# Designs tried in a protein design run: peptides against a protein of PDB entry 7AE7. Part 48

Target 1, 321 residues: chain A of PDB entry 7AE7
Amino acid sequence: KVYKDLREFLEVLEQEGQLIRVKEEVNPEPDIAAAGRAAANLGKNQPAVFFEKIKGYKYSVVTNVHGSWQNHALMLGLDKNTSTKDQFYELNRRWDKFPVPPNVVKREAAPCKENVIDKDINLFEILPLYRINEQDGGFYISKASVVTADPEYPDDFNKLNVGTYRIQVKDRDRVGIQALAMHDIAVQLEKAEAENKPLPIAITIGNNPLVTFMASTPVGYNQNEYEFVGALQDGVPMDIVKSDLYDHLYVPAGSEVVLEGHIIPRVRTVEGPFGEFPGSYSGARLQCEVKIDRITHRTNPIFENLYLGIPWTEIDYLMAL

## One batch from the design tools (peptide; aimed at target 1 R131 Q168 Y281)

Design b2_p20_3 (made by RFdiffusion4)
Pose (drawn by RFdiffusion4):
Structure b2_p20_3 (pose): chain A 313 residues (1-149, 158-321), chain P 20 residues (1-20)
Amino acid sequence: KVYKDLREFLEVLEQEGQLIRVKEEVNPEPDIAAAGRAAANLGKNQPAVFFEKIKGYKYSVVTNVHGSWQNHALMLGLDKNTSTKDQFYELNRRWDKFPVPPNVVKREAAPCKENVIDKDINLFEILPLYRINEQDGGFYISKASVVTANKLNVGTYRIQVKDRDRVGIQALAMHDIAVQLEKAEAENKPLPIAITIGNNPLVTFMASTPVGYNQNEYEFVGALQDGVPMDIVKSDLYDHLYVPAGSEVVLEGHIIPRVRTVEGPFGEFPGSYSGARLQCEVKIDRITHRTNPIFENLYLGIPWTEIDYLMAL
Amino acid sequence: SYEESYQRNKELNQKAEEDY
């Protein structure tokens, strides 16, 4: 099976006993992060946890989506009990199907274009943002796929919420931004960027794939789907930016020129906090989202947690 | 209201700026 969006994958997870629904209202902190740690602590057949009600928020959160070998196998379309070695072999075989060009769809056909917010941008009205770890510098978007511009790149970068319509980003960690970053800051011009949240599991998996192999990113997702191309759609504001047609939330924005502010600290996969450093800020100019969006976020702590599964094979 | 979370996030960001 191939998943057009996060919602089809969550359906499969729930049918397979790999998704737990929390119906009672929970507080943003520490409840969501504590549940994410607990789900990771179950050790075997760790499920995704779906929070339907978060105090003070309108929408729902899902966590630990990738956080088990069962979830990982279901992401690949295999039986949930497929051994880790057999999943490795299946990934090794599909790796060679690269490239599989993506299908570009019309705006009216992309579920991520159902709702538009073009003014008075407020991330908190869409995303139930919360603190992941006690010593984090702020509320984080820890599982976004970021699109920048064959020269289109998709990657995962931790994003700290700084204001209703502003976030932080480590721009010098995106090694295609940094030729256009010099030109843009030298000429005081903005650099367009797209932040996608709630994606097909293979899109997130591709976004965590090593940068050393300069692939085409979306063409790699078609390879992981064993030759089935993925659907992408052009962003509203920037014609050279394409986002997954099924994303739950799309934040279209730009990197603010000549602005450096304190970002962090935040957790890193080796199990420790990072330090606080001066980093770039991104202004959100537009939000498009599916009706009743789902905030797919990720807990990070002492290994093994979901990030280890996203990096393993 | 989510406004409480927004104000909390602002407090966290401010504390991180003071500590830095």

Design b2_p20_3_s1 (made by RFdiffusion4, then SolubleMPNN; from b2_p20_3, 9 letters changed)
Fold by OpenDDE base, seed 3:
Structure b2_p20_3_s1 (fold): chain B 321 residues (1-321), chain A 20 residues (1-20)
Amino acid sequence: as target 1 above (321 residues)
Amino acid sequence: SYEEVEKRNKELVAAAEKAF
């Protein structure tokens, strides 16, 4: 099975008993994190947790989407009881199908374009933000697929990068991003900052689960993550669409939310602290700042965010395959 | 409300900036 978007995957997770639906209104804190921890304590079959109603917010939250081997099997369109060995074998078999170029769809055909916000941007209105950990220095978007390009070769699709980065919400239209030197985004940012130019960026939230997987999987600088998504879909191309602000940035057509903007050149602001693992905090650091200039989103967007529970985090599963 | 959450986020960010 191939999934067009997060919603199709969540439907399968629910059908397979790998999603808990919380129908009662919850508080963003501590209920989301508490329910995630409770779900993790159910053992090896850690379900996704879908919160239908968040107090003070309009939209829903889902967490722990990639939080088990069963969810990974289902992501690959396999039986949920497929062994880790067989999952690995199938993943490698499909990996060899690279490259599978994506389909570029028209704007009108892309669900992520259903709604547009181009003025009075307020991230707190569109995303049900909360502290993932009690000691976090703010609210994080921890499971976004971030799209950037090489500013020297903007039309080279092979240099289009889709990565996962820690993103802290700083203001209504500002986020901090952790762009480490080892990441492809840091190479692209260095080129932009050398000329004191903004780096165009699209921060995509709530994607096809294989997009999220590939965004968390290191690939070569001249390899496109979308072409691996097509490979992992056993040769079925994924659908992408041009961003609204930038002709050279393509986003998943089915994204729940797309934050379009730019990294402000040569600006660094305090980001953190963040509990990347239970009991382990990364300290505050000077990090890049993104201005959000435009938002597109699906009607009733689902905020997919990372679960950081014990003993295994979604990061562990996203990196273990 | 989300406005209260926004305010709380500003307070947390400001506290982190002060502690840095």
Scores: peptide ipSAE 0.489, ipTM 0.932, DockQ to the pose 0.907
OpenDDE base, seeds 1, 2, 4, 5: peptide ipSAE 0.019, 0.008, 0.029, 0.025; ipTM 0.492, 0.440, 0.571, 0.642

Design b2_p20_3_s2 (made by RFdiffusion4, then SolubleMPNN; from b2_p20_3, 14 letters changed)
Fold by OpenDDE base, seed 5:
Order: C-alpha cells, then sequence, then structure tokens
Structure b2_p20_3_s2 (fold): chain B 321 residues (1-321), chain A 20 residues (1-20)
C-alpha cells in the first residue's frame, strides 16, 4: 500500500486497530499529553491518537503516528505484524531504488492548495497549538518537513532539502527554528546570510508518513529526500507541487498545512526551553527566526505533532534508522 | 478561545527573552 497523504495513512491505522479516536472535547493542556501517555501505556503496540475536538480551536490534532513498529510496518505498506528485521530488510531493498523522481502535479490537483491565507496571518487560527511538555517555553511544531534550497543553485533539484527541525511559535506569523551547523539548512542559510538575503522556506505539516520519515533521515547534501520517498514506496513516485511564493521550492501535494516564508537574515532570537526527552530540557538559545508570508492548507487541516511522553517515544522510532 | 492562548504564549516568550 502507498499513501498519498496523512489522511490515507490514518484511515489504514484505524482499520488496523493502530489509531484511537478521542471524540470528546479535550483541553489542549494537559489532555493531549496525558492521552498520549495513556496510549503509550497500552504496551508495544502504541496506537496513534487522534483528537477530533480541542477546546478553543477549530481543527484536530493527531499524535504518535510513527509511535510503534506496527505503525512503521504499515507506513511501509507491510503487514502490521512484520518483524523489525523484515522491515529493515525491506527498507534496505527499497533504498537501493533511489532515485525515484517525484511527480510534479498542477496546483489545481494539490490538496494542500484548497485554502490560501495571504494576509492577517495567524498560526493560532490554523494550528491547535499546545505545550508538549509543561515546562516548555512555548508551543512547538515538532514534526514538520521543512523545505529549503541552495540559494546559489536554486534550480538544482538535487540540493533541495527536506528536513525536520525544532520549531517554536513566536508570534502569529513568526516561528523560531533550530538550524544547527550539522544540518543542510545551515549551509543554505550561511550562503543567504553572507549576502544579507532572506532564505526562502516552506514548513509543511501533516504529510505522507514516508515524507516525515525521510525528513528525519539524514541524506547527502546533493540527494533529494523526495526521490528517497519514491524509493521507499517501492518505485512509486510521490506527488509534489510548486510552492506559491517560490518557483524553486516544492512541497508535498497532500500536506495538511504549508507555511511559506523566509528566514530573516542575521537575526537571532531566544528560543526554548524545550523538553526533548522526558526529564531533560535543552536550555534557551539564540536561534533563527522565520517570517510566515503565506499559508496554504487543506479544508479542516489535521495538525500532526510529535508525541514526547514516555519511552519508547515517537522520536525513538524516527531516529532508529 | 485561541486568542487567550495566543496572549499567554506571548507573555511566556517575553519572559523567556528576559531570563536569557
Amino acid sequence: as target 1 above (321 residues)
Amino acid sequence: SYKKVEEENKKRVEEAEKRF
């Protein structure tokens, strides 16, 4: 099975008994984190948790989408009871199919383009934001696939980077992003900042699960993560669409929300603290700041966010590759 | 309302900036 978007994957998770629907209205804090912990206590077969109604918000949240080996097997389109060994074997077999170029779809065919916000941008209207940990310095978007390009070679598709970064919501239309020197985004940002230019960025939320997986998997600077997604789909290309603001940025056609904007050159603002692991916090640091200039989103967008409760956390499954 | 949450977040961000 290949998935075009998060919704097709969530449907399969539900059919396979790997998704819990919370139909009652919940408080963003502490109920989302508490329900995630309760689901994690169900044993090794940790389901995704889908919150249909969140007090004070219009839209839904899903968490723990990658939070088990069963969910990982289903992501690969395998039987949910496929052994970890056989999953790794199949992953490696498919990896050798790289590159599988994506299909560029027309704007009218991309679900992420159903709605546009180009003025009076407010992230709180679109995303049911909550603190993942009680001591977090703010709200985090922790499972976004962030798209950037090389500003010196913007038309080189092989240098298009799709990565996962810690993103703190700073204001209605501003986010802090942790771009460390070891990240491909930092190389691209350094080139932009050398000329005192903004770095174009698209922050994509709620994707095909293999996009989220590949965005969390380190690849070479001259390797495109979308071409690995096609490989991991056993040679079936994924669908991408051109961003609205930038000709050289492509986003997953099925993204629930796309935040298009720019990293402000040579600006650093306080970001954090954030509880990366249970009982451990990374302190506040000066980090990059993104201005959001445009939002596109599906009707009734689902906010996919990371579960960080008790081990095994969702991050453990995303990093176990 | 999300507006109240937005205002609370703004205060937390400003407090973190002052503590740094």
Scores: peptide ipSAE 0.421, ipTM 0.917, DockQ to the pose 0.782
OpenDDE base, seeds 1, 2, 3, 4: peptide ipSAE 0.215, 0.342, 0.046, 0.023; ipTM 0.777, 0.888, 0.708, 0.559

Design b2_p20_3_s3 (made by RFdiffusion4, then SolubleMPNN; from b2_p20_3, 10 letters changed)
Fold by OpenDDE base, seed 3:
Structure b2_p20_3_s3 (fold): chain B 321 residues (1-321), chain A 20 residues (1-20)
Amino acid sequence: as target 1 above (321 residues)
Amino acid sequence: SYEEVEKKNKERVKAAEEAF
């Protein structure tokens, strides 16, 4: 099984008993985090949790999408009971199919383009934001696939980077982003900042689960994560679409939400604290700031966010391979 | 409402900036 988008994966998770649907209206805090913890305590199966109604918000939230080995098997289109060993074997077998170039679809064929917001941008209208941890300094987008390019080689598709970074919501149209020196985005940002230029960025939320997986998987600077997604789809290309603001940035065609904007050059603002692990907080630091200039989104967008509960966090499964 | 949540977020962000 190959998934075009998050929705197709959520359907399979639900069919396989790996998704809990909460139909009643919940409070963003503490109910989302509490339900995630409760789901994690159900044992090894650790289902995704889908919240249909969030008090004060228009749209839905899903958490813990990658939160188990069963979900990981299903992501690979395998039987949910496939052993970790066999999953690893199959992952490696498919990895050798790299590169599998994506299909570039037309704008009108991309579900992420169904709706456009280009004025009066308010992230709180589009994303049902909540604190993941009680002591977090704010709201985080913790499971986005962030698209950037090399400013010196914007048309080199092999240098297009799709990565996962900690993103704090700073204002209705601004986010802080943690771009560590070891990340490909930091190399690209350094080049932009040397010229005092903005770095174009697309922050994509609610993707094909293999996009999210690859965005969390380190690859070479001259390797495109989308070409690995195609490999992990056993040779089936994924669909990407050109961003609205930038000709050189491509986003997953099926993304629930795409935040298009730029990293403001040579600006650093306070970001954090954030509880990356239960009982462990990364302190506040000066981080980059992104201005959001345009949003595209699917009708009734699903906000996919990371679950950070005990015993294993969703990130542990994303990194365990 | 999400507008109230936005307001609370601004207050938290400001508090973190002041505490830094």
Scores: peptide ipSAE 0.505, ipTM 0.936, DockQ to the pose 0.784
OpenDDE base, seeds 1, 2, 4, 5: peptide ipSAE 0.493, 0.059, 0.017, 0.457; ipTM 0.931, 0.739, 0.520, 0.925

Design b2_p20_3_s4 (made by RFdiffusion4, then SolubleMPNN; from b2_p20_3, 10 letters changed)
Fold by OpenDDE base, seed 5:
Structure b2_p20_3_s4 (fold): chain B 321 residues (1-321), chain A 20 residues (1-20)
Amino acid sequence: as target 1 above (321 residues)
Amino acid sequence: SYEEVEEENKRRNRAAEEAF
């Protein structure tokens, strides 16, 4: 089975008994984290947790989407009880199908383009933001697939990078991003900053689960993550669409929310602290700052965010393969 | 409201900047 978007995957998780739907209104804090911990206590078969109503917000949150081997099997379109060994063998078999080029769809065919915000941008109106950990320095977008390109080779599709980075919400239209030297985004940013130019960026939230998986999986600088998604779909291309602001950036057609903007050149601001693991905080650091210039989103967008409450966390499953 | 949450976020970010 192949999924077009997060919604099709959530439907399958629910059908397979791997999604808990919370229908009552919850407080963003502490209820989201508390419910995630309660779900984690169900043992190895940890379900996703979908919160339909968050107090003070318009839209829903889903957590722990990748938070079990059952969910991981379903992501691959396998039986939920497929062994980790068999999942690994199937992943490797499909990996050899790389590259599988994506389909570029028309703007009118892309669900992520249903709504546009190009003025008076406020992230709090679109995303039900909350602290993942009680001691976090702010709100984090922890499960975004971030799209950037090489400024010297903007039309080279093989250099289009889709990665997962720690993103702190700084203001209505600003986020801090952790671009470490080991990340492909740091190479691209260095080139832009050498010329004192902004780096174009698209921060995509709520994707096809294989996009999120590949964005969390290191690949070569000249390898496109979307072509691996097609490989992991057993040779079925994924659907992408051109960004609104940049001809050279492509986003998943089915993204729930797309934040289009730029990394401000040679600016560093305080980001953190963040609880990367239970009981472990990375201290505050000077990090890059992104200005959000445009938002596109699906009607009633779902905010997919990472569960970090108790091991095994989603990170453990995303990095285990 | 989300506006109150936004104000709290601004407060926390400022506190982190002051502590750095």
Scores: peptide ipSAE 0.412, ipTM 0.914, DockQ to the pose 0.841
OpenDDE base, seeds 1, 2, 3, 4: peptide ipSAE 0.248, 0.000, 0.019, 0.016; ipTM 0.781, 0.297, 0.496, 0.369; seeds 1, 3 fail the geometry check

Design b2_p20_4 (made by RFdiffusion4)
Pose (drawn by RFdiffusion4):
Structure b2_p20_4 (pose): chain A 313 residues (1-149, 158-321), chain P 20 residues (1-20)
Amino acid sequence: KVYKDLREFLEVLEQEGQLIRVKEEVNPEPDIAAAGRAAANLGKNQPAVFFEKIKGYKYSVVTNVHGSWQNHALMLGLDKNTSTKDQFYELNRRWDKFPVPPNVVKREAAPCKENVIDKDINLFEILPLYRINEQDGGFYISKASVVTANKLNVGTYRIQVKDRDRVGIQALAMHDIAVQLEKAEAENKPLPIAITIGNNPLVTFMASTPVGYNQNEYEFVGALQDGVPMDIVKSDLYDHLYVPAGSEVVLEGHIIPRVRTVEGPFGEFPGSYSGARLQCEVKIDRITHRTNPIFENLYLGIPWTEIDYLMAL
Amino acid sequence: HLEEANQEPNYDIEGKPIPE
């Protein structure tokens, strides 16, 4: 099976006993992060946890979506009990199908274009943002696929919420931004960027894939789907930016020129906090989102947690 | 929500393990 969006994958997970629904209202902190750690601590057949009610918020959160070999196998469309070695072989075989060009769809057909917010941008009205770890510098978006511009790149970068319409980003960790970053800051021009949240599991998996192999990213997702192309749609504001047609939330924005502010600290996969450093800020100019969006976020702590599964094979 | 979104960074926490 191939998943057009996060929602089809969550349907499969729930049918397979790999998704737990929390119906009672929970507080943002520390409840969501504590549940994410506990789900990771179950050791075997760790499920995704779906929070339907978060105090003071309108929408729902899902966590630990990738956080088990069962979830990982179901992401690949295999039986949930497929061994890790057999999943490795299946990924090795599909790796060679690269490239599979994506299908570009019309705006009216992309579920991520159902709702538009073009003014008075407020991330908190859409995303139930919360603190992941006690010493984090702020509320984080820890599982976004970021799109920048064959020269289109998709990657995962931790994003700290700074204001209702502003976030932080480590721009010098996106090694295609940094030739356009010099030109843009030298000329005081903004650099367009797209942040996608709540994606097809293979899109997130591709976004966590090593940068050393300069692939075409979306064409790699079609390879992981064993030759089935993925659907992408052009962003509202920037014609050279394409996002997954099924994303739950799309934040279209730009990197603010000549602005450096304190970002962090935040958790890193080796199990420790990073330090606080001066980083770039991104201004959100537009939000498009599916009706009743789902905030797919990720808990990160002492290994093994969901990030290890996203990096393993 | 915005009033609680951020806090002063703790610069002594770098490299320290994340507790459970």

Design b2_p20_4_s1 (made by RFdiffusion4, then SolubleMPNN; from b2_p20_4, 9 letters changed)
Fold by OpenDDE base, seed 1:
Structure b2_p20_4_s1 (fold): chain B 321 residues (1-321), chain A 20 residues (1-20)
Amino acid sequence: as target 1 above (321 residues)
Amino acid sequence: MLEKATREPDLSVEGKPIPD
């Protein structure tokens, strides 16, 4: 099976008994993190946890979407009981299909374009933000697929980067982003900052599960993650759409939320601490800052976010292959 | 209101395990 969006995947997870739906109102803290920990601690068959109602927020949260080998098998459209070995074999087989170019859909056909916020931006109105772990320095967007391009080669689709970076919410319309020197985004940012120019960015949340997987999988600088998504879909192209602000940035057509903006050149602000993938807190560091200039979102957007803790958690399954 | 609920970060947690 191929999934167009997060919602189609969540439906399958629920059908397969790999999703817990929490219908009662929860507190953002500590209930979401507590449920994420509890789900991870099951050791096997770890379900996604979907929170329909969050106190003080309008929209829903889902965690642990990739949090098990069963969920990983289902992401690949395999039987949930497919062995890890067979999942690896199938992933490798499909990887050889690269490149599978995405379909560029019209704006009107893209679910991520159903709603627009272009003034008085407030991330808290669109995302039910919470601390993933108790000692996190703030609210994190931990499962975003971040789209950037080479500012020297904006029309080179092969240099379009879709990566996962830790993002701390700093204000209503600002986020901190960790762009490490080894990441493709850092190369692109360096070029922009050399000219004291903003780097265009689209932070996409709640995607086709293979987009999230590929955004978490390092590829070559001249390789497009969307073309790997098509390969991992066994040759079925994924759907992308142009961002609203930038003709050269393409986002998943089915994204729940798209935060469009720019990395502010030569600005660094304090970010952290954050509970990281090793199961320990990182320190506070100066990181890049993104100004959010436009939001597009699906009606009743689902905030997909990672649970991170002592291994094995969702991120470990995302990085296991 | 939720924006103001951000406590100052405890920097002393650096390197400490995330509790289970």
Scores: peptide ipSAE 0.381, ipTM 0.810, DockQ to the pose 0.712
OpenDDE base, seeds 2, 3, 4, 5: peptide ipSAE 0.261, 0.346, 0.373, 0.301; ipTM 0.783, 0.809, 0.827, 0.802

Design b2_p20_4_s2 (made by RFdiffusion4, then SolubleMPNN; from b2_p20_4, 8 letters changed)
Fold by OpenDDE base, seed 4:
Structure b2_p20_4_s2 (fold): chain B 321 residues (1-321), chain A 20 residues (1-20)
Amino acid sequence: as target 1 above (321 residues)
Amino acid sequence: MLEKATREPDYSVEGKPIPD
C-alpha cells in the first residue's frame, strides 16, 4: 500500500484499529497532550488520536500518527503485526532502490493548493495550535517537513532538503525555527546570511507518512528526501508540486498545510523552552525566525502534530528505524 | 490565543523532566 497523503494513511489506521477518533469538543490544552501521553502509555499498538473538534478552532488535530511499531508497519504498507526486525529488513531492501525521482504534478492537481491565503496571515486560523507539553514556551509545530534549497545551487534538486525542525509559533505570521549547525538547513542558511539574503522556505504540515519519516531521517547533503520516499514506496514515485512563491522549492502535493516564507537573515529571537525527545525541557535559545508570506492548504486541513515526552513516545518511533 | 502563545515562558524548566 502506498499513501498519497495523510488522509489515506489515517483511513488505513482507522480501518486497522490504530486510530482513535475523538468526536466531542476538546480543549486544546491540556486535552490533546493528555491524550497523546495516554496513547503513548499503552506501550504497544499505540494509536493515532484524531480530534475532530478543538475549542476555539475551526479545524482538526491528529497526533501520534507514527506513535507505534504497528503504525510504522502500516506506513510501509505492511501488515500491522510485522515485526520490528522485518520492518527493518524491508526498509533496507527498499532503501537500495534510491533514487526514485518524484512526479512533479501541476498546481491544479495538487490538493495542497485548494486554498490560498496571501494576506492577513494568521496561523491560528489555520492550525489549532496548543502546547504539546505544559511548560513549552509556546505553541510548536513539531512534525513539519521543512523544504529549503542551497541558495548557491537552487536548481540542484539533489541539494533540496526536506527536514524536520523544531518550530515555535511567534506571531500570526512568524515562527521560530531551530536550525542547528548539524542540519542541512543550517548550511543553506549560512550561505544566505553571508549575503544578508532571506532563505526561501516551505513548511509543510500533514504529509504522506513516509515524507514525514524521511524528513526525520538524516541523508546526505546531495541526496533528496523525496527520492528516498519513492524508494520506500517500493519504487512508486511520490507526487510533488512547485511552491507558489519559489520555483526551486517543491512541496508534497498532498500536504494539508504549506507555509511558504523566508528565514529572515541575521535575525535571532528567543525560542523555547521545549519538551524534547529525551523527555526533558530544553532551555530558551536565540533561534532563527521565519516570516510566513503565503499559505496554501487543503479544505478542512488536518493539523498533524507530534506528541513527545518521556520515552517511548512518537518521536522515539520516528527515530528508531 | 496569540496572548496565550506569547505568555512569558518559565525558563526554570530547563533540564527538568516532562511530567508523565
Scores: peptide ipSAE 0.407, ipTM 0.842, DockQ to the pose 0.829
OpenDDE base, seeds 1, 2, 3, 5: peptide ipSAE 0.401, 0.352, 0.377, 0.344; ipTM 0.828, 0.825, 0.827, 0.822

Design b2_p20_4_s3 (made by RFdiffusion4, then SolubleMPNN; from b2_p20_4, 8 letters changed)
Fold by OpenDDE base, seed 1:
Structure b2_p20_4_s3 (fold): chain B 321 residues (1-321), chain A 20 residues (1-20)
Amino acid sequence: as target 1 above (321 residues)
Amino acid sequence: MLEKATREPDLSVEGKPIPE
């Protein structure tokens, strides 16, 4: 089975008993994190947790989407009880199908384009933001697939990078992003900053689960994550669409939310602390800052976000294979 | 607008385990 978007995957998770739907209104803090932790701590068959109503917000949150071996099997379109060994075997088999080029769809065919916000940007109106852990320095977007390109080779599709980076919300229209030197985004940013130019960026939230998986999987600088998604879909291309602001940036057609903007050149602001994947808090550091210039989103967008805590949590399953 | 007043971060939590 291939999924077009997060919603199709959540439907399957629910059908397979791998999603808990919370229908009652919850408090953003601490209820979302508490439920995410509780789900992760089940030890086996850890479900996704979908919050329909969040106090003070309009839209929903889903956590722990990749938070189990069962969910990982379902992501691959396998039986939920497929062994980790067989999942690994199938993953490797499909990996050899690389490259599978994506389909570029028209703007009108892309669900992520249903709504546009191009003025008075306020992330809090679109995303039900909360602290993932109590001592986090702010609100984090922890499960975004971040799209950037090489500013020297903007038309080289093989250099288009889709990666996962920790993102702290800094203001209504600003986020901090951790671009480590080992990440492809850091190479691209270095080129932009050398010329004191902004780096175009699209931060995509709530994707096809294989996009999220590949964004969390290191690939070569000259390899496109979308072409691996097609491989992992057993040769079925995924659908992408041009960003609204940049002709050279392509986003998943089915993204729940797309934050389009730019990394501000030569600006660093305090980010952190954040409860990281090892189960400990990182310190505060100076990090890059993104200005959000445009938002596109699906109607009633779902904010997909990680729960992070003591291993094993969702991120550990994303990195396990 | 839920401008949740961002409390100042507690920097002393660096390296501390996330509570269970």
Scores: peptide ipSAE 0.339, ipTM 0.803, DockQ to the pose 0.690
OpenDDE base, seeds 2, 3, 4, 5: peptide ipSAE 0.250, 0.322, 0.337, 0.284; ipTM 0.784, 0.804, 0.817, 0.800

Design b2_p20_4_s4 (made by RFdiffusion4, then SolubleMPNN; from b2_p20_4, 9 letters changed)
Fold by OpenDDE base, seed 4:
Structure b2_p20_4_s4 (fold): chain B 321 residues (1-321), chain A 20 residues (1-20)
Amino acid sequence: as target 1 above (321 residues)
Amino acid sequence: MLAEATREPDLSVEGKPIPD
């Protein structure tokens, strides 16, 4: 089984008994985090948790999508009871199919383009934002696949980077991004900032689960994560579409939300603290800031977000393979 | 919502465990 988008994956998770629907209205805090922790603490068969109604928000949240070995098996289109060993062998077998180039679809064929916001941008109208943990310094987007390119080689598709970075909401149209020196985005940003230029960025939320997986998986600087997604789909290309603002940036065609904008050159603002994957809070640091210039989104977009806490949580499953 | 997103954080939490 191959998934075009998050919705197809959530349908399979639900069919397989790996998704809990919370139909009653919840408070964004603490209820989402509490449910994420409770799901993680099941120890096995940890389901995704889908919140249909969030108090004060219009749209839904889903968490713990990658939060179990069963969900990981299903992501690979395997039986949910496939052993971790067999998942590992299958992943490695498929990895050798790299590269599998994506299909570039037309704008009108891309579900992520159903709606456009190009003025009066307000992230809180599109994303049901909350603290993942009580002591987080703000609201985080923790499961975005962030698309950037090398500003010296913008047309080199092999240098197109799709990565996962910690993103704190800073304003209606601004987010902080943690671009550490070890990340490919930091190399690209350094080149842009050397010339005092903005770095074009697309922050994609609610993707095909293999896109999210590959965005969390380190690859070579000259390797495109989308070509690995096709490999992990056992040779089936994924669908991508051009961003609206940038001809050189491509986003998953099925993304629930795409935040298009730029990293502001040579600006650093306070970001953090945040409850990190070791199960402890990081400190506040000066980090980059992104201006959001355009949003495209599916109708009734689902905000996919990560739960983090004391291991094992969803992030540990994303990092384990 | 924005006020809650942009409130001053408790910096004393650095290095503290996330409650289970």
Scores: peptide ipSAE 0.382, ipTM 0.897, DockQ to the pose 0.805
OpenDDE base, seeds 1, 2, 3, 5: peptide ipSAE 0.276, 0.106, 0.358, 0.315; ipTM 0.804, 0.734, 0.888, 0.864

